Peptides against a protein of PDB entry 7BDX. Designs and how they scored, part 36

Target 1, 212 residues: chain A of PDB entry 7BDX
Amino acid sequence: EMGAAACTLLWGVSSSEEVVKAILGGDKALKFFSITGQTMESFVKSLDGDVQELDSDESQFVFALAGIVTNVAAIACGREFLVNSSRVLLDTILQLLGDLKPGQCTKLKVLMLMSLYNVSINLKGLKYISESPGFIPLLWWLLSDPDAEVCLHVLRLVQSVVLEPEVFSKSASEFRSSLPLQRILAMSKSRNPRLQTAAQELLEDLRTLEHN

## One batch from the design tools (peptide; made by RFdiffusion4, then SolubleMPNN)

Design b1_p10_3_s3 (from b1_p10_3, 3 letters changed)
Fold by OpenDDE base, seed 1:
Structure b1_p10_3_s3 (fold): chain B 212 residues (1-212), chain C 212 residues (1-212), chain A 10 residues (1-10)
Amino acid sequence: as target 1 above (212 residues)
Amino acid sequence: as target 1 above (212 residues)
Amino acid sequence: EPLWTSPPPP
């Protein structure tokens, strides 16, 4: 209870850039983000087929942690901190996204994907994430999720890769050979307008790259 | 570990007025401060003669909670929130200060006394605290502490009462009859310059009230 | 633009 309440308040106030700067300017930031990764990993490993109630104090705590990471990554100095000083946390997020099955822990997946998207706004962050082993297979694994919000954030992360020539050129062969084109085309017909738009834009970006 | 780390970060960022306003503007503030009181009470009750290591994760968590309460009370809207919506927490702090023996949990006592002092800056807060049952005996109990920092914050709280004619007049008879004058005079000779000054000022204020 | 998150309402 108390830990979840404190972490939820910290998440709420972290929606301000000034608060994120204050979190990172403190001497406790490194320790906090180190333990954050471990805590998220422990939670995902504990899911052992039991549907932990999505509303459990433990789930709320882990959502708050993932929310804080997302909000830290929303600002330039936060992205720089994560990529320079908390790489293990980014590696943990990538691993956990791979360990979770389609339809499993949807809310947590969304928050983790939002954090990775925010990190991808920094070229150094995008390079770091996209050069991670199994990154391209991970994107397609995540894109198989039945949840529209998960798929939306996967498409946004894919778009971040496609929009950066230096990053895309390194993975272009694997990307083109494994691209789930039929899945993306199906999403471009989604009744979810956000997912529909994101899939259409990505298909346009991909067409532009084939003609260049 | 993780709860203490999250709460410590929340404490650190709560040193800003804007962050305190964000904490209080959220819908989770009431629940958080309700659980805060319960958590602090549970910790103090668990001390059952075992010197819980002052550096334990549990101790650090409770210190962070008390620090957050102090920082909330440092601003006008925070004092108003505590006195209007979290009276049970103030009652808990007063109770815990009574339950702790001289020399016991010095750091926690200091934080709790600082929170009460900050609340006493508001006349409504000062009235609420000073009208609590056993308040005058509690001040003298706390002033028996061997710790100079505890005694300093007790003297500051006593001074807040003495400086407010409307509050002091209600307790003046009990206050004058129970005043540990020799203890305060001894503090006015302390080698701690902050304690020495606070004791001297209080003695001057008390002399002024005897001549009026 | 970067994404921000907040706790859900109670």
Scores: peptide ipSAE 0.463, ipTM 0.876, DockQ to the pose 0.401
Fold by OpenDDE base, seed 5:
Structure b1_p10_3_s3 (fold): chain B 212 residues (1-212), chain C 212 residues (1-212), chain A 10 residues (1-10)
Amino acid sequence: as target 1 above (212 residues)
Amino acid sequence: as target 1 above (212 residues)
Amino acid sequence: EPLWTSPPPP
């Protein structure tokens, strides 16, 4: 209980850039983000048994951790910290996104995808995550999710790859050969306006790249 | 582990006034401070058994909680919040300070005394804590501590009472009859300059009140 | 632009 309450308060205040700088300016940041990955991994591994109530103290704790990671990645120094000093956490997030089934832990998936999207704003971060083993198959696995918000954040992450020629050129053949075009086309017809726009924009970017 | 790490980060960032305002501006502050008191009480009750290592995760967690309470009480809105909405926490701190033996949990005593001192800056806070049952005997119990920093913060809290005529007048007879004058005189000769100054200043304030 | 998150309301 108390841990979840403290972590939730830390998540709430981490929405400030100055608070993110204060978190990172301390000597405890490295330890915190190391244990964060382990805690998230332990939680996801526990899900294969009892249906953990989405509102349990443990679930709320892990949501707060993922929210803190997202907010750290929202600023330049936070992205630099994660990519330089907490790569294991990024690897853990990628692994956990692969281990979760479609429709499983949607809230956690969204937060983890938001963190990866924020990391992708930095060229070094984008290179790191896109060069991770199985990254392209992982994106398509996640894009199979029935949740529109999961799919939206996957499309945003795909767009971050497509918009960076130095990154896209390394994976272009795999990307083109495995692209779930019918799924993206279906999303461009979604009644969800955010998902519709993101899918349409990605389709326009992809068409531009086929003519170059 | 993770709870202690998160709470320690929250303690570190709570040294900012804006972070304290953000903690209190959320809907989760009441729950957090309610559980804080319970967690501190559970920890102090566990000490009567095994010598808990001062550096355990549990100890560090409780230190961070007491540090957060201190930092909340450092600003006007935080003092107002504690005195209006978290009185049970203040009662818990007073009780726990009474339950701890001289030389036991010195670091925690210092943090709790710092929080009470900060609360005492507000007239409403000073009234509340000074009107608590057994407050004057508690001050003398705490002033018997062998630790100079504990004694320093007790003297500061005593001074806050002495400097407020509306508060001091209510307890003046008990205060004068039970005052550990020899102990304060011994502290005014301390080699610790902070303790020496605080004891000398209190003795001067007391002399001024005997002539009025 | 970067995404920010906050705890959901109760």
Scores: peptide ipSAE 0.463, ipTM 0.877, DockQ to the pose 0.415
Fold by OpenDDE base, seed 3:
Structure b1_p10_3_s3 (fold): chain B 212 residues (1-212), chain C 212 residues (1-212), chain A 10 residues (1-10)
Amino acid sequence: as target 1 above (212 residues)
Amino acid sequence: as target 1 above (212 residues)
Amino acid sequence: EPLWTSPPPP
């Protein structure tokens, strides 16, 4: 209980750039983000057993942790910190996204994808996550999710790869061979306007790359 | 572990007035401060058994909680919030200060006394804590502490009472009859310059009140 | 643009 309440307050105030800088300027930041990865991993591993109530203090705590990571990654110095000093946390987020089944832990999956998207705004961050083993298969695994918000954030992350020639060139063969084109085309017809737009933009970007 | 790390970061960033305003502007503040009191109470009650290591994650967590309360009480809107909406937390802090023996939990006792001192800056806060049952006996119990920093913060809280005629007049008879004058005189000769100054100032204020 | 998050309303 108390941990979830404290972490929820920290999440709320971390939506300020100055608060993110204050978190990172402290000597405790490294330890906090190390334990964050371990805590998120322990939570996801516990899901194979009892149906953890979605509104449990543990779930709310892990949401707050993932929210804080997202907000840290929203600013340039936060992305630099994560990619320079908290790579294990990024590796953990990628692993946990692979461990979760379609429709499983949707809220957590969205927050983790939002954090990875924010990391992808820096070329160094995009390189780091895209060079992770099995990154392209992971994107397609995640894109099989029935949740429109999960799929939206996967499409945004795919777009970050497609729009960066240096990153895209390294995975272009695997990407083209495995691209779930029919799934993306179906998303471009979604009733969710954000998903529809993101899928349409990605299809336009892909067409531009086929003609180049 | 994770709770202590999160709460330590929240404590660090709460040293900003804008962060305190952000904490208070959230819908979660009431719940957080309610659980804070309960958590501090549970910790102090656990001290009757095993010697909890002073550097345990639990101790560090409770220090961070008490530090956050102190920082909230440092600003006018924070004092107003505590006295209007978190009175049970103030009552808990007063109770816990009574439950702790001289020399016991010194760091926590200092933080709790600092929070009460900050609350005492508002006349409404000073009235609320000074009208608590056994407040004057509690001050003298706390002033028996061998720790110079505990005694310093007790003297500051006593000074807040003495300098407010409306509050002092209500307890003046009990105060004068029970005042540990020899202890305060000994503190005015302390090698701790902060304790020495605070004791000397209080003795001057008391002399002024005897002549009025 | 970077994404920001906040706790859900109660």
Scores: peptide ipSAE 0.464, ipTM 0.876, DockQ to the pose 0.401
Fold by OpenDDE base, seed 2:
Structure b1_p10_3_s3 (fold): chain B 212 residues (1-212), chain C 212 residues (1-212), chain A 10 residues (1-10)
Amino acid sequence: as target 1 above (212 residues)
Amino acid sequence: as target 1 above (212 residues)
Amino acid sequence: EPLWTSPPPP
């Protein structure tokens, strides 16, 4: 209980840029982010057995950790920190997103995808995650999720790849050969307006790239 | 491990007034401070058995909690919050300070005494703690500690009582009849310069009160 | 634009 409450408060205050700078300016940041990855990994590995109540203190704790990582990645120095000093955490997030089945741990998936999207704003971050083994297959696996919010954040991450020529050129052949175009077209007709818009914009960006 | 790390980061960032305001402005503050008291109480009750390594994650977690309470009490709205909405936490801190033996949990005692001192800056806070049953005997019990830093914070709390006429007048008879004058005189000769100064100032304030 | 997160309301 108390650990989840403390981590939830830390998550709440981490919505401030100055608080993120204070977290990163301390000598405890490296240790915290190292243990964060291990804790999230341990939690995801435990899901195969007991139906962990989504509202458990353990779940709330892991959500708070993923929320903190997202908020750290929201600022330039936070992205730099993650990409320079916490690459193992990024690798862990990519691994966990691959290990989770469609419809499993939706809230955690959303938070982890939001963190990867924020990392992708930095060219060094985008290069790092897009050069990860199996990244393109992972995007399509995640896009198979029935949850509209998961799919929305996958589309945003795909858009970050497509809009960066230096990154897209490296993956263009694999991307074009495996693109789930019918699924993205189905999302462009979604009743979820945010998903609909994101799918439409991505389809427009892809059409622009085919003409170049 | 992870809970202690998260709480330690929350402690570190709580050294900012704006972070304390953010903690208190949230809907989670009441729950957090309620559980804080319970957690500290559980920890102190567990000390009678195993020599909890002072560097254990559990100890670090409780130190971080006490540090957060101290930092909350450092600002006016934090003192108001504690005195209005978290009185049970203040009662718990007073109880735990009574339950701990001289030389036991010195770091925790210092943090708890610092929190009470900060609360005593507010007249409503000082009234609340000084009207607590057994408060004057508790001060003298705490002043029996061999640790100079514990004794220093006790002397500061005594000074807060003495310098407030509205509070001192209520306890003046009990205070004068039980005052460990020889111990305070011994502290005025301490090799610790901060303890020496605090004891000298308190003795001067007490002499001024006897002439009025 | 970067995404920010906060704890859900109770």
Scores: peptide ipSAE 0.463, ipTM 0.876, DockQ to the pose 0.414

Design b1_p10_4_s1 (from b1_p10_4, 5 letters changed)
Fold by OpenDDE base, seed 3:
Structure b1_p10_4_s1 (fold): chain B 212 residues (1-212), chain C 212 residues (1-212), chain A 10 residues (1-10)
Amino acid sequence: as target 1 above (212 residues)
Amino acid sequence: as target 1 above (212 residues)
Amino acid sequence: EPLWTAPPAP
C-alpha cells in the first residue's frame, strides 16, 4: 500500500521536466531504475496466466513505475540516461512485452510501449531498441493485441523505425517479409480515430518507401 | 526495497515548493498522508526496544516519509493542508514521539520534530499541536534525549510556544511549574553551537516573560 | 512529440 501511494505521487509530479531533471540529478536514480525493472518482472511473472485485479495496490504500483519511466523518457536527458545507464530496464521492458499474451495487462503494455516510443525519439534509443533480438517479431506479436491503444502504440513504434533510414535499412528485409499488412489495413478502417490515423500514415510511409 | 527507493526519490524532489504544491494539488495526497501515519506507527511498534538497523530499507522508507512531511510543512499551503486534512498524521507524530525512549530512533525523532516545528510556524498549527493532551510533558520527555539535534528541535518547538502569547498563556502555569530549567541552562553551555544558541535565546525569552 | 503520462483521475 504505502509504496504504491508514494510511487503514484512520484508519477504525478514526474509529469514535469524539472522534476524529471531533479530525479536524474540525484545519486538515487540508478538504484531506483534497477529495482523498477526487477519489480515489473516479478509482477508479470506472478500473473501465472490469470488476470490479476487491475485495481490492486501491486498493479497500481507497477503502473506508476511504468508511468515514471515514460515521463523520464519524454525528455532528451531522460532518454540519454535510460540508454546510457539503465539498458537493463529497457531490455526488461522488451522482454515483458513479449511474455504478456494479447489482452494481458493492457494498461501496463500501453505504458511500457509509450516509454519505448519516447526512447525511440532519439536515434541512439531507437537503435538500441531496434537492435534487440527478436524486435520485429515482437512488434507483430504486440500488433495481434485486441486492444486499440496497444495497437496504436505499436504502430507509433513501427513508424519510428520506418521513418529512420539508418534503422529501417538494417531490418528492411525481415520487416517486408513479415509485415502483417492485412492487419494494418484493417486498423486503417478502425472506429478508433487515433488508431485509424496512425495506420493510414504508416501505410502511406510504407508506400513511399516502396517507390524509393 | 522498491517502496523505499520511490519514497526516497519523492523526498528528494519534495525539497521544492512547486513539487510540494503538485503533491497537494492531486487527489492522492490525502491517501498518502493517511497511510504515512500508519506506516510510521507500525515501524515504531516493531522496534520492541531493540535498535533496528538504521540502514534497513524499512528505516530509510520511514525517514523518507518523515522527510516528505517536513518538506510539505515547510510551506504555508502545506501547513494548512496538514492541519485541515491530515490531523491524524500530526496526532500520530506526537504519539510516536512519546512512545520512543531517549536515544531511540534519533534520526526519525529529528525529522518528526522538524515537521512539527514547521507546522508550528502558523498560529493554527501551533494551536493544534500545543492543545494536544500531554504536550508540555512530551516536550520535557523529548528534552531528556542525549542527542543534541533532538534537544535543539525541542527547544525550537518550545520557543514557538513561548513567542506566541495566545498559546503560551493557556499553558503558562503548567510550563512554569514543570520547566526543566537546569537542563536548558546546561544546554546553553553545550559544545554544539546550534544547541547553545537555541538554549540561550529561549532563556532570554523566558526572562523577558517573567518581567512582563 | 514525446508522450507524457499521469495517474488516472478518480
Scores: peptide ipSAE 0.464, ipTM 0.876, DockQ to the pose 0.402
Fold by OpenDDE base, seed 2:
Structure b1_p10_4_s1 (fold): chain B 212 residues (1-212), chain C 212 residues (1-212), chain A 10 residues (1-10)
Amino acid sequence: as target 1 above (212 residues)
Amino acid sequence: as target 1 above (212 residues)
Amino acid sequence: EPLWTAPPAP
């Protein structure tokens, strides 16, 4: 209870750039983010296919951790910190996203995907995640999720790759050969307007790249 | 481990007035401070006279909680919140300070005394704590501590009572009859310069009140 | 634009 409450308050105040800078300016940041990855990994491994108790103290704790990582990645110095000093945490997030089944831990997947998207705003961050083993297959695995919010954040991450020529050129062959075009086309007709728009924009960006 | 790390980060960032306002502006503050008192009480009850493992995760967690309370009490809206909405926490801090033996949990006592001192800056806070049952005996119990830092914060809290005529007048008879004058005189000769000064100033304030 | 998150409302 108390740990989840404290971490939830830390998550809430981490929505300020100044608070993120204060977290990173301390000597405790490195240790905190090191243990964060281990804690998230332990939680996902403990799920054993059972229905996530979404309101459990454990779930709320891990949501707060993922939310803090997202908010740290929202600012330039936070992205620099994660990419330079917390690569193991990024590797853990990628691993956990691969280990989770479609429809499993939807809220956590959304938060982790939001964190990776924020990391992808930094070219060094985007290079790091896109060069991770199995990254393209992971995107398509995540895009198989029935949840519209998961799929929305996958599409945003795909768009970050497509819009960066230096990154896209390295994966272009694998990307084109494995692209789930019918899935993206189905999303462009979604009743979820945010998912619909994101799928349409990605399809337009892909068409632009086929003509170049 | 992770709970203590998160709470320690929350403590660190709570040194900002803006962060304290953000903590209090949320819907989670009331629940957090309610559980804080219970957690601190459970910890103190678990000590069972054993040597506090000062670097344990549990100790670090409770230190961070007490530090957060202190920093909340450092600002006007934080004092108002504690005195209006978290009286049970103030009662718990007073109780725990009474339950701890001289030399026991010194760091925690210091943090709790700092929080009460900050609360005493508000006249409503000072009235609330000074009207608590056994407050004057508690001050003298705490002043029996061999630790100079504990005694320093007790003297500051005594000074807050002495300097407020509306509060001092209510307890003046009990205060004068129980005053450990020889103990305060011994502190005015301490090798600790902060304790020496605080004891001298309090003795001067007391002499001024005897002539009025 | 970066994404920000907050704890869910009650």
Scores: peptide ipSAE 0.465, ipTM 0.876, DockQ to the pose 0.416
Fold by OpenDDE base, seed 1:
Structure b1_p10_4_s1 (fold): chain B 212 residues (1-212), chain C 212 residues (1-212), chain A 10 residues (1-10)
Amino acid sequence: as target 1 above (212 residues)
Amino acid sequence: as target 1 above (212 residues)
Amino acid sequence: EPLWTAPPAP
């Protein structure tokens, strides 16, 4: 209870760049982010089934942690901090995204994907996550999710890879050979306008890269 | 562990007025402060002896909570919030200060006294705490503490009462009859310069009020 | 553009 309440308040105030800088400027940040990864991992491992008590204190706590990580990654110094000092947390997020089944922990997946997207704004962050073992298969695994918000954030992360020639060139062969093109085409016809737009933009970017 | 880490970060960032406003502007603040009081009470009740594991996660968590309350009370809207919406928390702090023995939980006492001092800057807050049952005896109980920082913050809180004629007039008879004058005089000769100054200032204010 | 998150509204 109290931990979840405190973490939820910390999440709420971390929507400010100045608060993120204050979090990172403290000597407690490293410890906080190391324990964050462990807590998120412990939560996901304790899930016996697809039915999450989404309203539980534990769920709310982990959502707040994922929200804080996202907000930290929203600013340049936060991205640099995560990529330099909290790589294990990024590895944990990638692992947890792989461990979760389609439709499982949808809200947590969205928050984790938002954090990875923010990390991907930094070239060093994008390189780090895209060079992670099984990253391309993980993207396609996540794109099999029935949830439109999960799929949206996967498409945005895929776009970050495609828009960076140095990163895309390293994985281009694997990417092209495994690309779920029919799934992306189906998403471009989604009734969800955000998903539709993201899928259309990605298809345009992919077409542009085939002609170069 | 994770709760204490999150709460410690929240404490650190709450040193900003803008962060305090953000904490209070959220719909979660009321719940947070209600649980804060309960958590502080539970911690103090779980103390089997004078030896606190000061380095425990639980101790650090409660210190961070008391620090957050202090920082909230440092600003005008925070004082107004506590006095209007979180009176039970103020009552809890007063109760816990009474429950703790001299020399017991010194660091927590200091933080709680700092929070009450900040609340006392508001006339409505000062009225509320000074009209609390047993408030004057509580001040003298706390002034028996061997710790100079505890005594310093008690003297500052006493000064807030003395400097407000409307508040002082209500309790002046009880205050004068029970005032540990010899203890305050001894503090005015302390080797601790902060304690010495606070005791001297209070003695000057008391002398000024005897001549009016 | 970076994504920001906040706790859900009540």
Scores: peptide ipSAE 0.466, ipTM 0.877, DockQ to the pose 0.416
Fold by OpenDDE base, seed 5:
Structure b1_p10_4_s1 (fold): chain B 212 residues (1-212), chain C 212 residues (1-212), chain A 10 residues (1-10)
Amino acid sequence: as target 1 above (212 residues)
Amino acid sequence: as target 1 above (212 residues)
Amino acid sequence: EPLWTAPPAP
């Protein structure tokens, strides 16, 4: 209980850029992010089947950790810290996203995907994530999720790859051959306006890349 | 481990007034401070004898909690919150300070005394603390501590009572009859300049009150 | 634009 309450307060205050800078300016940040991935991994491994108790102290703790990582990645120095000093955490987030089934831990997947999207704003972060083993298959696995918010944040991460020619050129062959085009086309007709827009924009960018 | 790391980061960032306001502006603050006292109480009750392992995760967690309470009490809205909405926490801090022996948990005593001193800057807080059952005996119990920092923060809290005529008048008879004058006089000759100054100032204020 | 998160409202 007390740990989850403290971590939830830290998540709430980490929505400020100055608080993120204060977290990173301390000598405790490295230890915190080193054990964060292990805590998230232990939680995901403890899940019995497809259903998560959303209101448990343990779940709330892991949500707060994923929220803090997202907020740290929202600013330039936070992205630089994660990509330079917390790569194991990024590897853990990628692994956990692969270990989770469609429909399992939706809220945690959304937070982890938001953190990876924020990391992808840094070209060094985008290179690191996109060069991870199994990255392209992982995107398509996640895009099979029935949840519209999961799919939205996957499409945003795919967009970050597509918009960077230096990154896209390295994966273009695998990307073109495995692209779940029918799934993205179905999302472009979604009743969810955010998902619809993200899918349409990605389809436009992909059409532009076919002509070059 | 992870709870202590998260709480230690929250302690570090709580040194900012804006972070304290953000903590208190959230819907989670009341729950956090409600369980903080229970966590500190459980820790003090778990201590086997006079020696504390300073470097344990549990000790570090409780230090961070006491540090957060101190930093919250450092600003006006934080004092108002503690005195209006977290009185049980203040009662717990007073109780735990009484339960600890001289030389036991020195660092925790210092943090708890610093929090009570900050609360005493608010006249409503000073009234609440000083009207607590056994407050005057508790001050003298704490002033018997061999640690100079414990004694310094006790003297500061005694000073806050002495400087407020409305508060001092209610306890003046008990205060005058039980005052450990020889102990305070010994502190006014201390090699610790901070303790020496605090003891000298208190002796001057007490002399001024004998003439009125 | 970077994404920010906060604890859900009660």
Scores: peptide ipSAE 0.466, ipTM 0.876, DockQ to the pose 0.404

